Peptides against a protein of PDB entry 5TDY. Designs and how they scored, part 2

Target 1, 88 residues: chain A of PDB entry 5TDY
Amino acid sequence: EKKIDGRRKAAVLLVALGPEKAAQVMKHLDEETVEQLVVEIANIGRVTPEEKKQVLEEFLSLAKAKEMISEGGIEYAKKVLEKAFGPE

## One batch from the design tools (peptide; made by RFdiffusion4, then SolubleMPNN)

Design b1_p17_5_s1
Fold by OpenDDE base, seed 2:
Structure b1_p17_5_s1 (fold): chain B 88 residues (1-88), chain A 17 residues (1-17)
Amino acid sequence: as target 1 above (88 residues)
Amino acid sequence: SERRRAEEIEKENEKLL
């Protein structure tokens, strides 16, 4: 299992969510964060099935730990992205 | 098995997204 950069994880997650759900997440983020995310997505390049699986599995695990699956994972995705790309 | 685990993860991921 390869270590994936946190910024790349965020981009992979958003792409995996699809444009509609990704937009639902990003509308709750500040403009600077959204710009950073868009750049990461634009430069994501090729996402391997292994990377996608790893990111989604990690996300799912964390969502389960926080009992957020019932909410469709979007709420946790928001928190992850805020932490990853928020004010540093 | 690894296959069953992968299928479970896939189903759970689809549910999450």
Scores: peptide ipSAE 0.038, ipTM 0.516, DockQ to the pose 0.159
Fold by OpenDDE base, seed 3:
Structure b1_p17_5_s1 (fold): chain B 88 residues (1-88), chain A 17 residues (1-17)
Amino acid sequence: as target 1 above (88 residues)
Amino acid sequence: SERRRAEEIEKENEKLL
């Protein structure tokens, strides 16, 4: 597997979610984070099936490891994105 | 094993997406 940049992973995830669910995630994020995500999405280019699979598998694996499956993937995605793009 | 993994991924994909 090729290493995927963390920022790109976020963009891939949002694209994979589709516009409706992506919006549901982003509406819970701060404006600065949303702006960053939009930029990443704008620069995403083509997402290969392999990248999509890799990103989804990673998120799902992490969700399982953290026992966050019960919260739903969307809630986990929100937390991951907030951590990745939120204030350090 | 691979089948089981695939099934798990599919189920969890539904939760994520």
Scores: peptide ipSAE 0.047, ipTM 0.540, DockQ to the pose 0.109
Fold by OpenDDE base, seed 4:
Formats: sequence, structure tokens, C-alpha cells
Structure b1_p17_5_s1 (fold): chain B 88 residues (1-88), chain A 17 residues (1-17)
Amino acid sequence: as target 1 above (88 residues)
Amino acid sequence: SERRRAEEIEKENEKLL
């Protein structure tokens, strides 16, 4: 498997979640973080089936392992995005 | 095929989201 950049991974996840769930995640994030995410999504380009599969499998595996699956894994997604776009 | 399997897994995952 190819290593996917964390920011790209976040964008892929949000797109994969769909607009409704993505919005549910982003409404819990800082405005500045949301702006950064929008930029990442806007520049996502082509997402290969392999990338999408990899991101979703990772997401679901971690969410299940931590019993974080709720409303499509929104809580896990929020935490991932906060880490991805938080301060270095 | 590998592609078909990937698509199947993807769709299954999306159902859980």
C-alpha cells in the first residue's frame, strides 16, 4: 500500500463521508480548520479506488476497535481532522 | 478481479458510514 499524506487522507475521508456527514464533522471544527479542509477538498483531484478503499478501511478498523462508530464514525473523523489540521 | 473486490469492499464500508 502506498502511504497517503495525512491531509489528503482527511480530504478523501470527508468526500467519502458525503456532504451531510462531512458537514456534521466540520461544524465541530474551528473556522480556520474548515477553511483549510475546504482547500484540501478543492484540490483533491482524482481519488483512486485504491486510495478510497485504503482510507475507508483504516477509518472503519480504527473506529470499530475503539468503539467509536456513531453516526457513521463522526467522532473518530472529528479527531482525525483535528490532528491533521491542528498546529504542528 | 482486484478492482471488483475493491469496489465491493468500498461499497460495504460506505454502508457502514
Scores: peptide ipSAE 0.074, ipTM 0.578, DockQ to the pose 0.344
Fold by OpenDDE base, seed 5:
Structure b1_p17_5_s1 (fold): chain B 88 residues (1-88), chain A 17 residues (1-17)
Amino acid sequence: as target 1 above (88 residues)
Amino acid sequence: SERRRAEEIEKENEKLL
């Protein structure tokens, strides 16, 4: 598997979640984080099937490890995105 | 806006995924 930039992975995940679920995640993030995510989504370009598969598998694995499978992993996705794009 | 454009791009990409 090819290494994917963490910022790109976040964008791929949000696209994969769809606009409704993506919005549910982003409404809980601070403005700065949302702005960063918007930029990544706007510049996502073409997503390969391999990238999508890799991102989803990684997300699923991490969500299970954190025992945060409820609501389709939305709560975990929110936390992951906050750490990736939010203030450190 | 950039946000609106991103939403449109996201929607288009979702169709392709």
Scores: peptide ipSAE 0.113, ipTM 0.626, DockQ to the pose 0.044

Design b1_p17_8_s4
Fold by OpenDDE base, seed 4:
Structure b1_p17_8_s4 (fold): chain B 88 residues (1-88), chain A 17 residues (1-17)
Amino acid sequence: as target 1 above (88 residues)
Amino acid sequence: SFDAKKEAEELLEYLKK
């Protein structure tokens, strides 16, 4: 698989969340970080299905690794993957 | 439900990589 830098991963994830949810997430970040992410989103270009799947799968992995994170995040990622690619 | 705070925390981890 192709390596994706963290900045692009973040942008892909935010775009996948949609504008409303993405906005909610960014409200919890500092101004400088938000500006950086907005730039990344603006220059994201085309996101392939493979790239989207890769980012979402990594997100799932991170969520599972952190027991402190609610299952809501894990369930969300599962639903997204299910709708986009079907059961894995 | 959607926990924006938790999502933000995970997003920051991406930026650290």
Scores: peptide ipSAE 0.274, ipTM 0.808, DockQ to the pose 0.037
Fold by OpenDDE base, seed 5:
Structure b1_p17_8_s4 (fold): chain B 88 residues (1-88), chain A 17 residues (1-17)
Amino acid sequence: as target 1 above (88 residues)
Amino acid sequence: SFDAKKEAEELLEYLKK
């Protein structure tokens, strides 16, 4: 497992959500944070399937551990993983 | 359904790592 910069992880996650959902998420963030994330997204370059899988799985694990999202959010993350990489 | 506010809160925490 390769080490991924935290800023890059956030960018990969937002791109994985898609532009519409990513925009909805960023509406809840302060301007400075949005600007930082936009820069990271703009410079994201190539994202490998392995990198995407790693980021999404790590995010799902963190979400469950911290209980910061609803069951719907967790289920959404599961659907994203299933759609992108097949059932696990 | 998708809860953007909850996802944003989780993203912020994730970004702090």
Scores: peptide ipSAE 0.255, ipTM 0.803, DockQ to the pose 0.036
Fold by OpenDDE base, seed 2:
Order: structure tokens, then C-alpha cells, then sequence
Structure b1_p17_8_s4 (fold): chain B 88 residues (1-88), chain A 17 residues (1-17)
């Protein structure tokens, strides 16, 4: 697998969440961070299936390890992975 | 339901890397 920097991972995740949920998430971030993320999203280009899979699998792994991650986030990641690549 | 606040906290960890 190829290493993906954190900013890229964040952008991929937000795009994967869809515009509605992504907007909700960014409402909880400071203005400077939002501006940075918007730039990353604007320049995201094409996201390969492999890249998307890697980011979402990592997110799912982290979500399983952390009790503070929302159940909705965990279930969403599972659903996206199943829909795009088959069951985990 | 979707917890945007907790999702944002996780996202911030990505940005620190």
C-alpha cells in the first residue's frame, strides 16, 4: 500500500461522507481548519478505488479501537466498504 | 444518528499526521 498524508485522508473521507454530512462535520471545526480542508477538497482530483478503500479501512480500524467514535461513523464506514468492495 | 462532533474529532487526528 502507498502512504497517504493526513490532509489527503481527511479530504477523501469528507468527500466519501457526502456533502451533507461533510458540512455537518466542518461546522465543528475552526475557521482556519475549514479553509484548509476546502482547499484540499477542491484539489482532490480523482480518488481511486484503492485509495478510498485504504482510507475507509483505516477509519474503520480506528473507530473500532476508540470508544469516542460515534456508532454512526462506524456503521457508515462498514456500509460504504460493503457497498463498494464487498463485506469486510 | 450521525455524530458530527465526534467525527470531527477523529478527522482532526488525521490532520495532525
Amino acid sequence: as target 1 above (88 residues)
Amino acid sequence: SFDAKKEAEELLEYLKK
Scores: peptide ipSAE 0.275, ipTM 0.810, DockQ to the pose 0.036
Fold by OpenDDE base, seed 1:
Structure b1_p17_8_s4 (fold): chain B 88 residues (1-88), chain A 17 residues (1-17)
Amino acid sequence: as target 1 above (88 residues)
Amino acid sequence: SFDAKKEAEELLEYLKK
């Protein structure tokens, strides 16, 4: 398993969410952070299926552990994983 | 439904790295 830095993970997550949901998320962030994220997304290059799976699974795990996101958020993450990689 | 606010909070944790 390759280690992925936080900046790249954030970019991968936003791209994985799709443009509409990514935009909704970024509306809750300060302008400076948004600018940083846009740069990361612009320079994301190739995202392998393995990277995407790793990031989304980590996100799901952390979200559950921290209980920071709603059930809806968890369900969304599960749906993304299922659509991209098959049922888990 | 999708909770963008909570999703953003989680995302910020990654940016600390």
Scores: peptide ipSAE 0.383, ipTM 0.858, DockQ to the pose 0.036

## One batch from the design tools (peptide; made by RFdiffusion4, then SolubleMPNN)

Design b1_p20_3_s1
Fold by OpenDDE base, seed 4:
Structure b1_p20_3_s1 (fold): chain B 88 residues (1-88), chain A 20 residues (1-20)
Amino acid sequence: as target 1 above (88 residues)
Amino acid sequence: SELEKLAEELAKLPEIVLPE
């Protein structure tokens, strides 16, 4: 498994979500963070299926590990993985 | 991490249809 740059992970996730959902998430972040993410997205280049899978699986894992995350949120995360990455 | 922060925010969003 190839290691993914920490800063790149967020960009991969946001691109996988699509512009509308990415915007919905980022509107809750501070301006500086948004600017940083935009730079990462701008320089994302090519995203391989493997990289996308790794990031989305890590995202799902993080969501499930958080006790404060609602069941609905976890279900959403699962659907993001399945729809954005595609059938395995 | 930024990914973790995004995960937390995304988890707050209601389920919606994802583009295919």
Scores: peptide ipSAE 0.238, ipTM 0.754, DockQ to the pose 0.034
Fold by OpenDDE base, seed 1:
Formats: structure tokens, sequence, C-alpha cells
Structure b1_p20_3_s1 (fold): chain B 88 residues (1-88), chain A 20 residues (1-20)
């Protein structure tokens, strides 16, 4: 497993969501954060299926750690993410 | 981290994770 640059992770997630869904999330963030994310997206280049998978798994881990998703829901979430943003 | 910020907001919007 290759380590992904920390600054790149957020951009990978947003690109995986697509522009419409990314916009829905980003409108809840402050202007400075949005500007930073846009810069990262602009410099993202190619995103591999492996990178997407790693970032999405880390996202789920973070959400669980913050108790925003239950243990019972994580397996379902993994299946949903696989269908929505899985390997291409 | 920026990813953590996004995770927090996205967790509030579970419908976004669903396939279109």
Amino acid sequence: as target 1 above (88 residues)
Amino acid sequence: SELEKLAEELAKLPEIVLPE
C-alpha cells in the first residue's frame, strides 16, 4: 500500500464525489478552506482506483472514530461507496 | 486535516454517498 500525501487526500475524495456532490459538501465549509481545496483539486492530476479506495476507507475510519457512523453501519457504507465510487 | 473536515461534513449528509 502506497502512502498518499496528506494534502492530496481531501482532493481525491472531492473528485471521487463528482462536481455536483462535491459542491454540496463544500458549501458547508468556510471560504478559506474551499480555496485551499480548489487548489489541491487543480493539481490532483490522475487519480488511481487504489488511491480512491484508500481515501474512502480512511474517510470511513475517521467518521467512525468521531462516532458519526455506527459500527453496524460501516459494512453497509463500504458497500454503498463501492457502488458509487468503486474501481473504474 | 482537510480530509477530517470533509468527513465531518459528509457524515451529516449520508444521501451524498448513495449512488445516483
Scores: peptide ipSAE 0.288, ipTM 0.794, DockQ to the pose 0.033
Fold by OpenDDE base, seed 5:
Structure b1_p20_3_s1 (fold): chain B 88 residues (1-88), chain A 20 residues (1-20)
Amino acid sequence: as target 1 above (88 residues)
Amino acid sequence: SELEKLAEELAKLPEIVLPE
């Protein structure tokens, strides 16, 4: 896998979620953070399926590590991602 | 990190990652 710039990860995630889902998340963030994310999104350019998969997998890893979602949910989500974006 | 912060919010909305 190719390393993705840390500043880009959040933007990739939000764009991958789509406008509706992204809005659901961002409305719970502070204004400063939202502004920072908007800047990153504005400069996101092309996002490859590989980037989307990588970022989403990292997100799932973080969620699991923090026990924010069930392990079963993580496994299911990974399978969905695999079907959507293909294997690594 | 920004991603971590987003993860915290997204984790509250599992439907974002899982099929609706």
Scores: peptide ipSAE 0.216, ipTM 0.742, DockQ to the pose 0.033
Fold by OpenDDE base, seed 3:
Structure b1_p20_3_s1 (fold): chain B 88 residues (1-88), chain A 20 residues (1-20)
Amino acid sequence: as target 1 above (88 residues)
Amino acid sequence: SELEKLAEELAKLPEIVLPE
C-alpha cells in the first residue's frame, strides 16, 4: 500500500465526491479552509482507485473515532462509499 | 486536519455518500 501525502488526502476525497457534492460539504467550512482545499484540488493531478479507497477508509476511521458513525454501521458505510465513489 | 474537518461535515450529510 502506497502512502498518500497528507496534503493530498482532503483533495482526493473532494474530487471523489464530485463538484456538486464537494460544494455541499465545503459550504459548511470556514473561508480559510476552503481556500486551502481549493489549492490542493487544483494540484491533484491523477487520482487512482486505490488512493480513493485509502482516503475514504481513513475518513471512516476518523468519523468512527469521533463516534459519528456507529460500530454497527461502519461496514455498511464502507459498502455505500464503494458503490458511490469506488472504481470508475 | 482538513480531512478531519471534511469527515465531520460528511458524517452529518449521509445523503451525500449515497449512490446516484
Scores: peptide ipSAE 0.314, ipTM 0.803, DockQ to the pose 0.034

Design b1_p20_3_s2
Fold by OpenDDE base, seed 1:
Structure b1_p20_3_s2 (fold): chain B 88 residues (1-88), chain A 20 residues (1-20)
Amino acid sequence: as target 1 above (88 residues)
Amino acid sequence: SELEKLAEELSKQPEIVQPK
């Protein structure tokens, strides 16, 4: 397992969501953070399946911790996000 | 982390993670 930079993990998620949704999630972030993420997105290059997996799992963990999704909904959320990321 | 910040925002707009 390779460590992924925090900013890159965020960029991977944002790219997977697409430009419209990415803008929606960043609308309440501070300008500096947005600029940093935009740079990461611009330089994202190739995203490996391993990176996608790591980002997805970490995001789901965070989402659960924030009670965004119930424990029973984790598997469903995973499927939804995988669909958003694009089929592999 | 940036990912945590995104998770925080997404928790406020959970519909965003839905495709289409």
Scores: peptide ipSAE 0.573, ipTM 0.903, DockQ to the pose 0.032
Fold by OpenDDE base, seed 5:
Formats: sequence, structure tokens, C-alpha cells
Structure b1_p20_3_s2 (fold): chain B 88 residues (1-88), chain A 20 residues (1-20)
Amino acid sequence: as target 1 above (88 residues)
Amino acid sequence: SELEKLAEELSKQPEIVQPK
């Protein structure tokens, strides 16, 4: 398993969400972080299935920890986000 | 991490990851 840097993981998620939703989620981030993420998105290139898997799993874990979704909603959220990532 | 920051913001806007 390859280690993915933090900026790339975030960029992968943002690309999956699309530009409109990405803008919404970044609107309250600090300017420097936004600039870094924009650069990473611009240079994202090919996103491997393994990268998508790692990002999805870590994101769901973080979302759960922040009480964004309940334990019972994890599988549902996973399906929604997998749909956003698109088929392989 | 940047991903954690995104998760924090999404927790405030959960509709973003809801199906349309």
C-alpha cells in the first residue's frame, strides 16, 4: 500500500465531488490551504483505484469521528461516495 | 491534514455528500 500525501488525498475527494460541491466545502478553509488544494487538483493526473479506496475509507472514518454520519449510515454514505467517484 | 479539514467542513454541510 502506497502512502498518499495529505494534499493529494483531499484533492482526490474534491475531484470526485465536482467543482460546485468542492467550492462549497472549501469556502471556509484558510486561503493557503485552498491554494495548495487547487494546485493539487490541477496536477492530479491519473487517480488509481487504490488511491480512491484509501481516500474513501479514511474520509468515512474521519466523518464518523466528527459525527457527520451515524454508525448505521456508514454503508449508505459509502455507496453515495462510490457513486460520485464513478465506475472503474 | 487537508482531508481532515474537508471532513470538518463537510460535517457542517452534510447535504454535499447526499444524493441528488
Scores: peptide ipSAE 0.558, ipTM 0.898, DockQ to the pose 0.030
Fold by OpenDDE base, seed 3:
Structure b1_p20_3_s2 (fold): chain B 88 residues (1-88), chain A 20 residues (1-20)
Amino acid sequence: as target 1 above (88 residues)
Amino acid sequence: SELEKLAEELSKQPEIVQPK
């Protein structure tokens, strides 16, 4: 597993989602956070399928750890993400 | 973290991860 820079992770996630979905995710974030995310997206460069998978799995792990969604929901999301944003 | 904040928001809108 290649280590991904912490600042890059959020950008990878948002680019993978696309602009419309990214906007939906960020709609309740404060302005400062949004600005930071936009800067990271602007400087993202090339993203590999491996990076996308790694970031998305970490993202879902965080959601589970925070008990924001059920364990079953996390597993379902993983399957969906594999189809939508997995290896190309 | 930024990723944590995104996780929180996505958890509220799980349908976002569904492909069209």
Scores: peptide ipSAE 0.425, ipTM 0.855, DockQ to the pose 0.034
Fold by OpenDDE base, seed 2:
Structure b1_p20_3_s2 (fold): chain B 88 residues (1-88), chain A 20 residues (1-20)
Amino acid sequence: as target 1 above (88 residues)
Amino acid sequence: SELEKLAEELSKQPEIVQPK
């Protein structure tokens, strides 16, 4: 398993969400972080299926830890995000 | 991490990860 740059992981997620949802999730982040993420998005290039898998799993773990979704809703969220990433 | 920051913000707006 290849290690993915931290900033790239976030960029992969944001691209999958699309510009509207990405703006919503970033609206309360500090200006410097937003600027960094925008740069990463601009230079994202091709995202491999492995990268998508790693980002999804790590994000879901973080989301659970922060109580964004309940244990009962984790599988649903996983399906939604997999769809957002698009087919491979 | 940046991804953690995103997760934190999404925890405040869980509707974002719901289908349109």
Scores: peptide ipSAE 0.563, ipTM 0.900, DockQ to the pose 0.031

Design b1_p20_3_s3
Fold by OpenDDE base, seed 5:
Structure b1_p20_3_s3 (fold): chain B 88 residues (1-88), chain A 20 residues (1-20)
Amino acid sequence: as target 1 above (88 residues)
Amino acid sequence: SELEELAEELAKQPEIVQPE
């Protein structure tokens, strides 16, 4: 597993989600954080399928760790997002 | 981390990961 820069992880996720869903997930973040994320997105360059997969799994793991999403929900979300990201 | 913050927001809005 290749180590990804922390800031880049967020950018990869947001790009993978697409502009509409990215906006939804960021809508409650403070202005400074949003600006930083947008800068990272602007400089993201090419994102590999491996990066997307790695970031997605870490993202869902983090959400699960907060005990705000059921295991079933995480698995479902993973499947949905993987389809959106494209076949692996 | 920023990713963690996003994960927290997703947890509050699970509909984001629903198929369109």
Scores: peptide ipSAE 0.409, ipTM 0.848, DockQ to the pose 0.031
Fold by OpenDDE base, seed 2:
Structure b1_p20_3_s3 (fold): chain B 88 residues (1-88), chain A 20 residues (1-20)
Amino acid sequence: as target 1 above (88 residues)
Amino acid sequence: SELEELAEELAKQPEIVQPE
């Protein structure tokens, strides 16, 4: 497994969500954080299928660990995000 | 981490993961 830069992981997720949903999920983040993420998105280049898989799994793991989303919600999110990342 | 922060915000807005 290749190590992915922390900021890049977030950028990969945001690109997969698309601009509208990315804005929704970032709307309560600090201004500086948003600016940094936008820079990462602008320089994302090509994202490999492995990177997409790795980022998605880590993201869902984080969500589960925080117990802020129900188990059913996590499973639903997984399905939707897999579609958002799309086939490669 | 940035990814963790995004997870926290998504948890507050479950509607984001609904299909468009």
Scores: peptide ipSAE 0.434, ipTM 0.860, DockQ to the pose 0.031
Fold by OpenDDE base, seed 1:
Structure b1_p20_3_s3 (fold): chain B 88 residues (1-88), chain A 20 residues (1-20)
Amino acid sequence: as target 1 above (88 residues)
Amino acid sequence: SELEELAEELAKQPEIVQPE
């Protein structure tokens, strides 16, 4: 497992979501935060399937830890995210 | 972290992770 720079993780997730959904995720963030994220996206370069997978797994881990999704929902969310935005 | 912030925002908008 290759370690991903913390600053890059968010950019990977946002790019995986696509521009429209990325905008929806960021719509409640302050302007400065959005600008910072946009810079990260602009400098993202190539994103590997492995990176997308790692970021997705970390995201799901965070969601689980914060109880943002139920245990049953985690497996469902994993499937949905893999189908829609996950690595091929 | 930025990823954590995004996770929180996504939690508020679960429809975002749904496919088109």
Scores: peptide ipSAE 0.403, ipTM 0.847, DockQ to the pose 0.033
Fold by OpenDDE base, seed 3:
Structure b1_p20_3_s3 (fold): chain B 88 residues (1-88), chain A 20 residues (1-20)
Amino acid sequence: as target 1 above (88 residues)
Amino acid sequence: SELEELAEELAKQPEIVQPE
């Protein structure tokens, strides 16, 4: 498993969400953090299937820990986000 | 981490992960 830079992981997720949802999820972040993430998005380049998989799994783990999704909703959320990431 | 911060914000807006 290749290690992915933390900022890159966030950028991968935000790109998958699309600009509108990305803006919504970042609306409460401080300006400096937003600027950093925007830079990473602008320079994201090629995102491999492996990166997408790693980011999704880590994000779902975090979301679960923060009670964003219920136990029964994990697989559903996974499918929704996979759809957002687009086909490979 | 940045990803953790995003997860925190999404937890406040769970509708964002709903399908279009």
Scores: peptide ipSAE 0.475, ipTM 0.872, DockQ to the pose 0.030

Design b1_p20_3_s4
Fold by OpenDDE base, seed 3:
Structure b1_p20_3_s4 (fold): chain B 88 residues (1-88), chain A 20 residues (1-20)
Amino acid sequence: as target 1 above (88 residues)
Amino acid sequence: SELEKLAEELAKQPEIVQPE
């Protein structure tokens, strides 16, 4: 498993969400963090299937820990986000 | 981490992960 830079992981997720949802997610973040993420998005380049998988799994883990989604909703959220990431 | 920050914000707006 290749290690992915923290900022890159976030950028991958934000690109998958699209600009509107990405903006909604970032609306309460501090300006410096937003600027950093925008830079990463602008320079994201090629995103491999492996990166998408790693980012999704880690994000779902974090979301679960933060009670964003219920136990029963994990697989549902996973499918929604996988669709957002697009087919490979 | 940045990803953690995003997760925190999404937790406040769970509708964002709903399908279109």
Scores: peptide ipSAE 0.531, ipTM 0.889, DockQ to the pose 0.030
Fold by OpenDDE base, seed 5:
Structure b1_p20_3_s4 (fold): chain B 88 residues (1-88), chain A 20 residues (1-20)
Amino acid sequence: as target 1 above (88 residues)
Amino acid sequence: SELEKLAEELAKQPEIVQPE
């Protein structure tokens, strides 16, 4: 698989969430990080299915590690986020 | 990473990833 830039991975997720939810997620991030992410979002261009897959899987892993979702909720969260990413 | 930072914030606001 192709290595994805860290900032790009975050940008892909934020675009999938949409501007309203993206703003809510970023509201407590440091100013510099927000600025960098905004630039990445502006220049995101085409997001490949492979990128979406990589970002989703890594995010779910991180979310689990942060105890955002239970073990039993992983598959449910995956479906919700896949819907947010939209159809291919 | 930036993605990890986002995960941390989402952990504080789990409703964001709930269905519409």
Scores: peptide ipSAE 0.573, ipTM 0.901, DockQ to the pose 0.030
Fold by OpenDDE base, seed 1:
Structure b1_p20_3_s4 (fold): chain B 88 residues (1-88), chain A 20 residues (1-20)
Amino acid sequence: as target 1 above (88 residues)
Amino acid sequence: SELEKLAEELAKQPEIVQPE
């Protein structure tokens, strides 16, 4: 398993969400963090299937830990995000 | 981490991870 930079992981997720939803997620973040993420998004380049998988799994883990979604909703969220990532 | 920050914000806006 290749380690992915934290900022890159966030950028991968934001790109998958699309510009509108990405903006909604970042609207409450501090300016410095937003600027850093925008730079990462601009330089994201190619996102490998492995990166997508790692980001998705880690995000789902975080979401579950923060009770953002119910345990039964994990699979649903996974499908939604996989669709957002695009076809493999 | 930045990803954790995003997760925290998404927890406040769960509709973002819902389909269009």
Scores: peptide ipSAE 0.577, ipTM 0.903, DockQ to the pose 0.031
Fold by OpenDDE base, seed 4:
Structure b1_p20_3_s4 (fold): chain B 88 residues (1-88), chain A 20 residues (1-20)
Amino acid sequence: as target 1 above (88 residues)
Amino acid sequence: SELEKLAEELAKQPEIVQPE
């Protein structure tokens, strides 16, 4: 797998969520982080299937490991986000 | 990481990952 920097991984997820949901999830982040993510979104360019897969897997892993989302919720979120990333 | 921060916020707002 190609290494993806942290900011880009987050940007990929945010783009998949769309602008409205991205704003909602960022509304409690610190100003500096938001600014950095906005820059990354602006420069996201092409997102490869490999990047999508890597970002989604890492996100779900983080959520599960920290027990932030239930197991059932993780599986559901996976399906929703895979759909949000668009068809391949 | 930024991705971790997003995961934490999404956990607080589970409706965000619900379908439109």
Scores: peptide ipSAE 0.584, ipTM 0.904, DockQ to the pose 0.031

Design b1_p20_5_s1
Fold by OpenDDE base, seed 4:
Structure b1_p20_5_s1 (fold): chain B 88 residues (1-88), chain A 20 residues (1-20)
Amino acid sequence: as target 1 above (88 residues)
Amino acid sequence: SAELEELLKEVEERVEKELA
């Protein structure tokens, strides 16, 4: 499995979600973060199927784990997402 | 928070579809 930096993971995820869902997600982020993500998305280039699969599976793994061990909460959700796609 | 949770569930569903 190839190493993917968190910034790119986030971009890959958002692109995979499509513009509508991506926009909905970004509504919950601060302006600076959104701007950074937009830049990453703009420069995403080619996303291989392997890369896409890797990113999406990592996200789901963490998200499902969150659902399993936690009833929710924005803080925990953020931690999950940060662990997956935040700065290393 | 509840709104975000619902969004995350929707995102998960979308991701699952993308993986299919």
Scores: peptide ipSAE 0.434, ipTM 0.858, DockQ to the pose 0.097
Fold by OpenDDE base, seed 3:
Structure b1_p20_5_s1 (fold): chain B 88 residues (1-88), chain A 20 residues (1-20)
Amino acid sequence: as target 1 above (88 residues)
Amino acid sequence: SAELEELLKEVEERVEKELA
């Protein structure tokens, strides 16, 4: 399995969500973070089916695992994103 | 918030659809 940095993983996820859902997600992020994500999306280039699958499966696994902790709100969202696409 | 929690569930659902 190819190694993908967190920045690119975030871009792949947001593109996969589509513009409507991606926009809804970014409404809950600070402006600086949104700007960074937009840059990554703009420079995403080609995303292979394998890369897309890898990123989405990783996100889903982490998201489902966090649901068991009964965390909510922005804190939950941050923890999911940090574990999936944050610094390695 | 309840709104954000609902959004997160919707995102997970959307991801599941993309993987299907």
Scores: peptide ipSAE 0.455, ipTM 0.865, DockQ to the pose 0.096
Fold by OpenDDE base, seed 5:
Structure b1_p20_5_s1 (fold): chain B 88 residues (1-88), chain A 20 residues (1-20)
Amino acid sequence: as target 1 above (88 residues)
Amino acid sequence: SAELEELLKEVEERVEKELA
């Protein structure tokens, strides 16, 4: 697999969700984070099917794993996103 | 919150559809 930085992963995910769902997600993020994501999305360029698939599969894996340990709320969401797309 | 949990489930479902 090709290495994708966390910032790009987040942008790919949000674009894949579509504008409506992406907006709903971003409502739960702090303003600074949203601004960063908007910039990243604006400069996303071309996303290959392979890149999209890689990002989405990684997200699902982490999200479902967190669900199984019964975490919830804002902290759950943050942890999922941080582990998936945060700094390595 | 329950509302956020529901949103997260919806996101997961949408991602699954994108991968189908």
Scores: peptide ipSAE 0.455, ipTM 0.866, DockQ to the pose 0.096
Fold by OpenDDE base, seed 1:
Structure b1_p20_5_s1 (fold): chain B 88 residues (1-88), chain A 20 residues (1-20)
Amino acid sequence: as target 1 above (88 residues)
Amino acid sequence: SAELEELLKEVEERVEKELA
């Protein structure tokens, strides 16, 4: 698999969710974070099927793992995002 | 908190659909 940086992973995920669900997610983020994500989305360019699949599978793997011992709320969301799309 | 948890579940379901 090709290496994808965390910032791009986040953008790929949000685009894959569609505008409605992506907007709902971003409503729970601070202004600065949203601005950064919008910039990444604007510069996403072409996303290959392979790249999309890789990002989505990684997200699901981490999300499902966290659900097993989830604390719930904002802390849960942050942990999932940090593990999936934080610095490598 | 409960709203966010539900949203996260919806996100996971949407991602699963995209992978199908």
Scores: peptide ipSAE 0.456, ipTM 0.866, DockQ to the pose 0.096

